# Peptides against a protein of PDB entry 4Z63, part 45

Target 1, 334 residues: chain A of PDB entry 4Z63
Amino acid sequence: LCLGMNDLTGNIPEDLFHLKRLNLLGIQENRLSGSLSREIRNLSSLVRLDVSWNLFSGEIPDVFDELPQLKFFLGQTNGFIGGIPKSLANSPSLNLLNLRNNSLSGRLMLNCTAMIALNSLDLGTNRFNGRLPENLPDCKRLKNVNLARNTFHGQVPESFKNFESLSYFSLSNSSLANISSALGILQHCKNLTTLVLTLNFHGEALPDDSSLHFEKLKVLVVANCRLTGSMPRWLSSSNELQLLDLSWNRLTGAIPSWIGDFKALFYLDLSNNSFTGEIPKSLTKLESLTSRNISVNEPSPDFPFFMKRNESARALQYNQIFGFPPTIELGHNN

## One batch from the design tools (peptide; made by RFdiffusion4, then SolubleMPNN)

Design b1_p11_7_s2 (from b1_p11_7 with H3S I5V)
Fold by OpenDDE base, seed 3:
Structure b1_p11_7_s2 (fold): chain B 334 residues (1-334), chain A 11 residues (1-11)
Amino acid sequence: as target 1 above (334 residues)
Amino acid sequence: SSSWVTSFDPD
């Protein structure tokens, strides 16, 4: 049943929960309100539940143990409160959980040893507090993780050295500290292609440790951290780099010539820093900007990227990195 | 705050 993208109001009719054979319930992008009924437990054949972009409130019902076939739960942009229900946090069938932009709170806890099928987790823009869950690497298939804009504290857990499945990771605006430790840990994530750390590490020094290595890194976004230092030498070894945003920091020194050696780099934002010297001539020779026939293996996150040019502007959604226009932004460097 | 941000966070 697909009723998304309407102006439906009120609550879900009670009789809908009698549909025992229903595999897909999509009621996204409406004005449905009230609590999400626990009677969804009656939909025992449910594979996909999309209640996103509504006005639901209250706690998410703890009934997911009665939904053994549920693979997709989309509840982003609602008013859900409380934590992740125990049955949801223990779901062995769930592949994708998206609860971005809610009011979920408390300590984030997932039973990763039980969540054997979890591939994608979006819990961005909630009120989770405490520390990052140390056991996330135990989710052996977890590839895409957005935990941005939560009230996390402290550092990236040491256990994330073992996060082999991790490919797309956003921790933007989560009050994290110690960028040196974070990068030192995350470099061990062999499949990491996308790393977003914007609005963290306030005023810290961007580490320039040549021993750091991110072999498969394609997207690095570390904007608006007020980071000091210079362009990090270790980044020059990330030969697959496609997008680099280090804007709105306090980085100094010259833009190094190796920045133009990235064969796939098509988006570069170093704006609003304190870089000096000349623009490297090598930037004029970026193959991605000069050649139309570059085959780039683009990372394909399950969650879109968002870009805001202005704080007051609406975020632009990009499902693919190549949706970004080829860009070199070096403005506002004094 | 930054006038230019790229992230997974639209909010």
Scores: peptide ipSAE 0.035, ipTM 0.750, DockQ to the pose 0.441
Fold by OpenDDE base, seed 1:
Structure b1_p11_7_s2 (fold): chain B 334 residues (1-334), chain A 11 residues (1-11)
Amino acid sequence: as target 1 above (334 residues)
Amino acid sequence: SSSWVTSFDPD
C-alpha cells in the first residue's frame, strides 16, 4: 500500500492494521499525525514501513519483535521522541533504519550482535546524548552510518578500528573532540570511502602525521572546525579522492601541488581559510574537470549532504555526491 | 565561497 506524497491528515486508521498480508506500507510525505500505533505489530508480513515526512509524535512502539520480516523502517522527519525501542534495537531482519530529523533522545543503544542484517543507519539530527556506542562495529554489515547533529561527547571509540564494514560515515556537528585520535582510528576502516566530520574538533590542529593513510577515501569533509595547521600530507596518498571540503577553518601555508594530482577530484573547497602562496598550476589540469568520465553510478551514502552557503541561509540538499557541481573554491583566504 | 558541506538537517 503506497499512499505517499499526498495531503493525508489525521492518524492511520486502525483498520489498516488488519492487512495481515501487507508487505509494504508507504505513507510518507503526508500530514499524518498522532502516535504511531502499536497495532503495526499486526502487520506480520511487513517488509517495508515508510512513515517519513509526516507529523507523527510520541514514542516509537516497541513491537518490532512481532515484525520478523521488516527490512526497511523509514521514519525520518517526524516528531518521534524517546529512544529506539528495544525490539527495534534487537531486530535481526532490519536492513535499513532511518530516523533522521526526529526528537529521539537518551543514549544510543543498539544490540549490534542481534542486528545481523543492519547495513544502513541514519539517526542524524536527533537529541541523542552521551558517547558514541562502542559496539557499532559489532554490526558486521553496517555500511552507512549517519549520526550527525547529536550530542555525542568525547572521542571516536577505539573499537571503531574494527569497523570493517563502514563505508560511509557522518559525525558532523556531534561535539566530538580529538581529531588526531579520530583519524588515527578511522584510518583502520579499510572500506571507508566517505567521511564527514564538519563542525567538530573546534580549534584543534589538523594532524599532519605521514603515518595516516586512507587508501579508499573518496569524500572528506571537515569543514567549519576552526582547525589549525596546513594541508595534511597524508591526504596525498588518497588517490581516489573526489570531494574535499576543508572550508571555514584556520588552515595556513601553501596549497600543495599534489592537490591537482587527484584524477577524480571534482569538488574542492578550501575557502575561508588562511592559505597563502600561489594557486597550484596542477589544479588547472584536473582530469575530472576537463573531461567528466566519472561514472555517475558509483555508490553513494544513503544519507543526504547539505551545503550551507552562510549561517543564515537554508542549506541545499544533495542526495548524491555527484549531485555537487564541479567546483574549485579557494576564496576568502588570507 | 561562503559555503560548507555537512550531513545534517539545517535549522
Scores: peptide ipSAE 0.369, ipTM 0.892, DockQ to the pose 0.875; fails the geometry check
Fold by OpenDDE base, seed 4:
Structure b1_p11_7_s2 (fold): chain B 334 residues (1-334), chain A 11 residues (1-11)
Amino acid sequence: as target 1 above (334 residues)
Amino acid sequence: SSSWVTSFDPD
């Protein structure tokens, strides 16, 4: 049953919960309000539940133990409060959980040992506090993780060295500290292709440690951290780099010539730093910018990328990395 | 320069 993208109001009719054979309930992009009924527990055949972009409030009902086939739960952009219900945090069937842009609070706790099928997690823009959950790497299939815009004070857990499944990771604007530790840990994530750390590590030094290595890194965004230092030499070994944003930092020194050696680099933003010297001639030889017809069928995260000019601006959505226009931004340097 | 910031979060 798909009723999304309408102007429906009120709550879900009670009789809807009598549909025992219902596999998909999509009521997204409406004006539904009130609490999400616990009677969703009666939809025992439910595989997909999409209640996103509504006006739901209250706590998410703790009934997911009665939904053994549920793979997809989308509840982004609602007014949900409280924590993740225990049954949801222990769901062995759930593949994707999206609860972005709610008012969920408390410590983030997931029983990753139980959540054997979880591959995508979006909990961005909530009110979670405390520390990043150390057991996230125990979610053995978890590839896509957005935890941006929460209050995860402290450092990236040491346990994330074991986060082998991690491919797409955003921790933007989450009050994180110690970029040296974070990069030192995350370099061990062998499948990490996309790393977004914007608006963290306020005023720290970007490490220039030659021992750091991100083999599969395609997207690195560490913008607006007021980071000091220079272009890190370790980055030159990330041969698959496609997008680099280090804008709005306090980086100094020259832009190194190796920046033009990246065969796939098509988006470069080094603006609003303190770089000096000449623009490397090698940038004019970037193959990705000279070849007009790069068709790439690249694996993409389940969640889109967003580009904002500033915190108050409306974000532009990009479903794929290659949706970004080829860009070189070097403005506002010394 | 554009001063764009990329994230997974539109908010």
Scores: peptide ipSAE 0.078, ipTM 0.780, DockQ to the pose 0.608
Fold by OpenDDE base, seed 2:
Structure b1_p11_7_s2 (fold): chain B 334 residues (1-334), chain A 11 residues (1-11)
Amino acid sequence: as target 1 above (334 residues)
Amino acid sequence: SSSWVTSFDPD
């Protein structure tokens, strides 16, 4: 049953929950309000539940133990409060959980040992607090993780050295500290291609440790952290780099010539730093900007990117990395 | 530019 993208109001009719054979319920992008009924438990054949972009409120009902076939739960952009229900946090069938842009709170707790099928987790823009769950690497298929805009004070857990499945990771604006430790840990994530750390590590030094290596890194965003230091030499070994944003920091020194050696780099923002010296001539020879055809069919994060142009303007949303225009921004440096 | 990239919903 697909009723998305309408102007439906009120709550879900209770009789809808008598549909025992229903596999897909999509009621996204409406004006549905009230609590999400616990009678969803009656939809025992449900594979996909999309209630996103509504006005739902209250706690998410703890009925997911009665939904053994549920693979997709999309509830982003609602008014849900409380925590993740225990049955949801223990779901062995769930592949994708998207509860971005809600009012969920408390400590984030997932039983990753039980969540054997979870591959995508989006809990960005909530009110979770405490620390990052140390057991996230126990979610052995977890590839896409967005935990941005929560309040996870502290450091990246050391256990994340074992996060082999991790490919796309955003922790933007989550009150994280110790960038040196974070990068030192995350370099062990051999499948990591996208790392977004904007608005963390305020005033720290960007490490220039030659022992750091991100072999498969395609997207690195560490903007608006007031980071000190220089362009990190370890980044030069990330040969697959496509997008680099280090804007709005306090980075100094020269822009190194190796920045122009990235064959796939099409978006570079080093603006609003304190870089000095000459613009490397190698930037004029970036293959991606001269003759290279970039494939638009490459895998990308499930979570959207946003370009914030100023404090008062609405951010532009980009669903794909290649949606970004080819860009070289070096403005507002010394 | 006065822009930066992030992954959270803006206010």
Scores: peptide ipSAE 0.359, ipTM 0.888, DockQ to the pose 0.841

Design b1_p11_7_s3 (from b1_p11_7 with H3S)
Fold by OpenDDE base, seed 1:
Structure b1_p11_7_s3 (fold): chain B 334 residues (1-334), chain A 11 residues (1-11)
Amino acid sequence: as target 1 above (334 residues)
Amino acid sequence: SSSWITSFDPD
């Protein structure tokens, strides 16, 4: 049953939960309100539940132990409060959980040893607090993780060295500290292609440790952190780099010539820093900008990107990395 | 540019 993208209002009729054979319930992008009924437990055949972009409120019901076939739960952009229900946090069937842009709170706890099928987690823009869950690497299939805009104090857990499944990771604006430790840990994530760390590590020095290596890194965004230092030499070894945003920091020194050696680099923002010297001539030879033979069909994060232009303007949403226009932005430097 | 990229919903 797909009723998405309408102007439906009110609560879900209780009789809807009598549909025992229902595999897909999509009621996204409406104006449905009230609590998500506990009676959802009656939809025992449910594989996909999409209630995103509504006005639901209250706690998410703890009934997911009665939904053994549920693979996809999309509840982003609602007013859900409380925590992740225990049954949801222990779901062995769940592949994707998207509860982005809600009011969920408390400590983030997932039983990763039970969540054997979880491959995508989006909990961005919630009110989770405490520390990053150390056991996330135990989610052995977890590839896509967005935890941005939560209050996860402290550092990236040491256990994330073992996060082999991690490919796409966003921790933007999550009150993280110690960028040196974070990068030192995350470099061990050999499948990591996308790393977004914007609005963290306030005022820290961007490490220039030549021992750091991100072999498969395609997207690095560490904007608006007030980071000091220079362009990190270790980044030059990330030969697959496609998008780099280090804007709105306090980086100094010259823009190195190796920045133009990235064959796939199509988006570069180094604006609003304190870079000096000349623009590297190598930037004029970027293959991605002269002949875009870049496959648009490359895998991308499940979580959206946002380009925030100013404090007052609405951010533009980009659902794919290649949605960004080819860009070289070097403005507002010394 | 007066912009930066992030991955959280705007206010």
Scores: peptide ipSAE 0.418, ipTM 0.908, DockQ to the pose 0.837; fails the geometry check
Fold by OpenDDE base, seed 3:
Structure b1_p11_7_s3 (fold): chain B 334 residues (1-334), chain A 11 residues (1-11)
Amino acid sequence: as target 1 above (334 residues)
Amino acid sequence: SSSWITSFDPD
């Protein structure tokens, strides 16, 4: 049953929960309100539940132990409060959990040992607090993780050195500290292609340790951190780099010539820093800007990106990396 | 251009 993208209001009719053979319930992008009924437990054949972009409130019902076939739960952009229900945090069937942009709170706890199928987790823009879950690497299939805009504190856990499945990781605006430690840990994630760390590490020095190596890194966004230092030499070894945003920092020195050696780099924003010197001539020879070959089927993060241009302007949402226009921004340097 | 990329829902 797909009723998404309408103007439906009120609650879900109770009789809907009698549809025991229902595999897909999509009621996203409506104005449905109230609590999400615990009677969803009656939908024992449910594989996909999409209640995103509604006005649901209250706690998410703890009934997921009665949904043994549930693979996809999308509840982003609602008013859910409380924590992740125990049965959801222990779901062995769940592949994707998206509860972005809610009011979930408390310590984030997932039983990764039980969640053997979880490959995508989006809990961005919530009110989770405490430390990052140290056991996330135990989710052996977890590839996509968005934990941005939560009230996490401290550093990236040492256990993340073992986060082999991690490919796409966003921790933007989560009050994280110690960028040197974070990068030192995350470099061990051999499958890491996307790393977004915007609005963290306030005023720290961007490490220039040549021993750091991110071999598969395609997307690096570390904007608006007021980072000091210079363009990091270790980044030059990330030969697959496609998008780099280091804007709105306090980086100094010259823009190095190796920045133009990235064969796939199509988006570069170094604006609003304190770079000096000449613009490298190598930037005029970026192959991606002269003969861009976009692979439509190239894997991308499941979480959206946002471009904030002005404080008063609405941010533009980009669902795909290649949705960004080819860009070289070097403005507002001195 | 006064822009930066984020990965969270803006206010």
Scores: peptide ipSAE 0.404, ipTM 0.901, DockQ to the pose 0.836
Fold by OpenDDE base, seed 5:
Structure b1_p11_7_s3 (fold): chain B 334 residues (1-334), chain A 11 residues (1-11)
Amino acid sequence: as target 1 above (334 residues)
Amino acid sequence: SSSWITSFDPD
């Protein structure tokens, strides 16, 4: 049953939960309100539940142990409060959990040893606090993780060295500290292709440790951190780099010539730093910008990107990295 | 530019 993208109001009729054979319930992008009924437990055949972009409130009901076939739960952009229900945090069937842009709070806890199928987790823009859960790497299939805009004070856990499944990771604006430790840990994530760390590590030094290596890194965003230092030499070994945003920091020194050696680099923003010297000629030879053949069919994070303008309350949303226009931005350096 | 990239919902 798909009723998304309408102007439906009120709550879900209770009789809807009599549909025992229902595999898909999509009621997203409406104005449905109230609590999400516990009676969803009656939908024992449910594979996909999409209640996103509504006005739901209250706690998410703890009934997911009665939904053994549930693979997809989308509840982003609602008013849900409380924590992740125990049954949801222990779901062995769940592949994707999206609860982005809610008011969920407390300590984030997932039983990753039970969540054997979880591959995508989006809990961005909530009110979770405490520390990043150390056991996330125990979610052995977890590929996509967005935890942006929560309050995870402290450092990236050491256990994330073992986060082999991690491919797309966003921790932007989550009150994280110690960028050196974070990068030192995350470099061990063999499948990491996208790393977004914007609005963290305020005023720290960007490490220039040549021992750091991100072999599969395609997207690196570490903007608006007031980071000091220079263009990190370790980044030159990330041969697959496609997008680099280090804007709005306090980086100094020259832009190195190796920045133009990235064959796939199509988006570069080094603006609003303190870089000096000349623009490398190698930037004029970027193959991605000179070639007419741009591959658009590459894996992308499940979470959206946003381009935030200074002095603007509104950000532009990009659902795919290739949605960004080919860009070289070196402005506002002095 | 006058912008930066992030990955959280705008205010």
Scores: peptide ipSAE 0.392, ipTM 0.896, DockQ to the pose 0.818; fails the geometry check
Fold by OpenDDE base, seed 4:
Structure b1_p11_7_s3 (fold): chain B 334 residues (1-334), chain A 11 residues (1-11)
Amino acid sequence: as target 1 above (334 residues)
Amino acid sequence: SSSWITSFDPD
């Protein structure tokens, strides 16, 4: 049953929960309000539940132990409060959980040893506090993680060295500290292709440690951190780099010539730093910018990217990496 | 540029 993208108001009719054979319930992008009924538990055949982009409030009902086939739960952009219900945090069937842009709070806790099928988690823009959950790497299939815009004070857990499944990771604006530790840990995530750390590590030094290595890194965004230091030499070994945003920091020194050696680099923003010297001639030889635009279908994060241009304007959303235009931005240095 | 990239709507 798909009723999304309408102007429906009120709550879900109780009789809907009599549909025992229902596999998909999509009521997204409406004006539905009130609490999400616990009677969802009666939809025992439910595989996909999409209640996103509504006006739901209250706590998410703790009934997911009665939904053994549920693979997808999308509840982003609502007014949900409280924590993740225990049954949801222990769901062995759930593949994707998206609760971005709600008012969920408290300590983030997931029973990753139970959540054996979880591959995508989006809890960005909530009110979670405390520390990042150390057991997140125990979610053995977890590939996509967005925890941006929460208040996870402290550092990236040491346990994330074992986060082998992690491919796409955003921790933007989560009050994180110690970028050296974070990068030192995350370099062990051998499948990591996308790393977004914008608005963290305020005023810290970007480490220039030659021992750091991100072999499969395609997207690195560490913008607006007021980071000091220079272009890190370790980044030169990330041969698959496609997008680099280090804008709005306090980086100094020259832009190194190796920046032009990235065969796939099509988006470079080093603006609003304190770089000096000449623009490397090698940038004029970037293959990705000299060739004609080729349609590329590559895996992408499940979470969208946003480009914030100024404090007053609304951010532009980009759903795919290649949605960004080919860019070299070196402005506003010195 | 006066822009930066993130994974959330900063508004």
Scores: peptide ipSAE 0.379, ipTM 0.891, DockQ to the pose 0.841

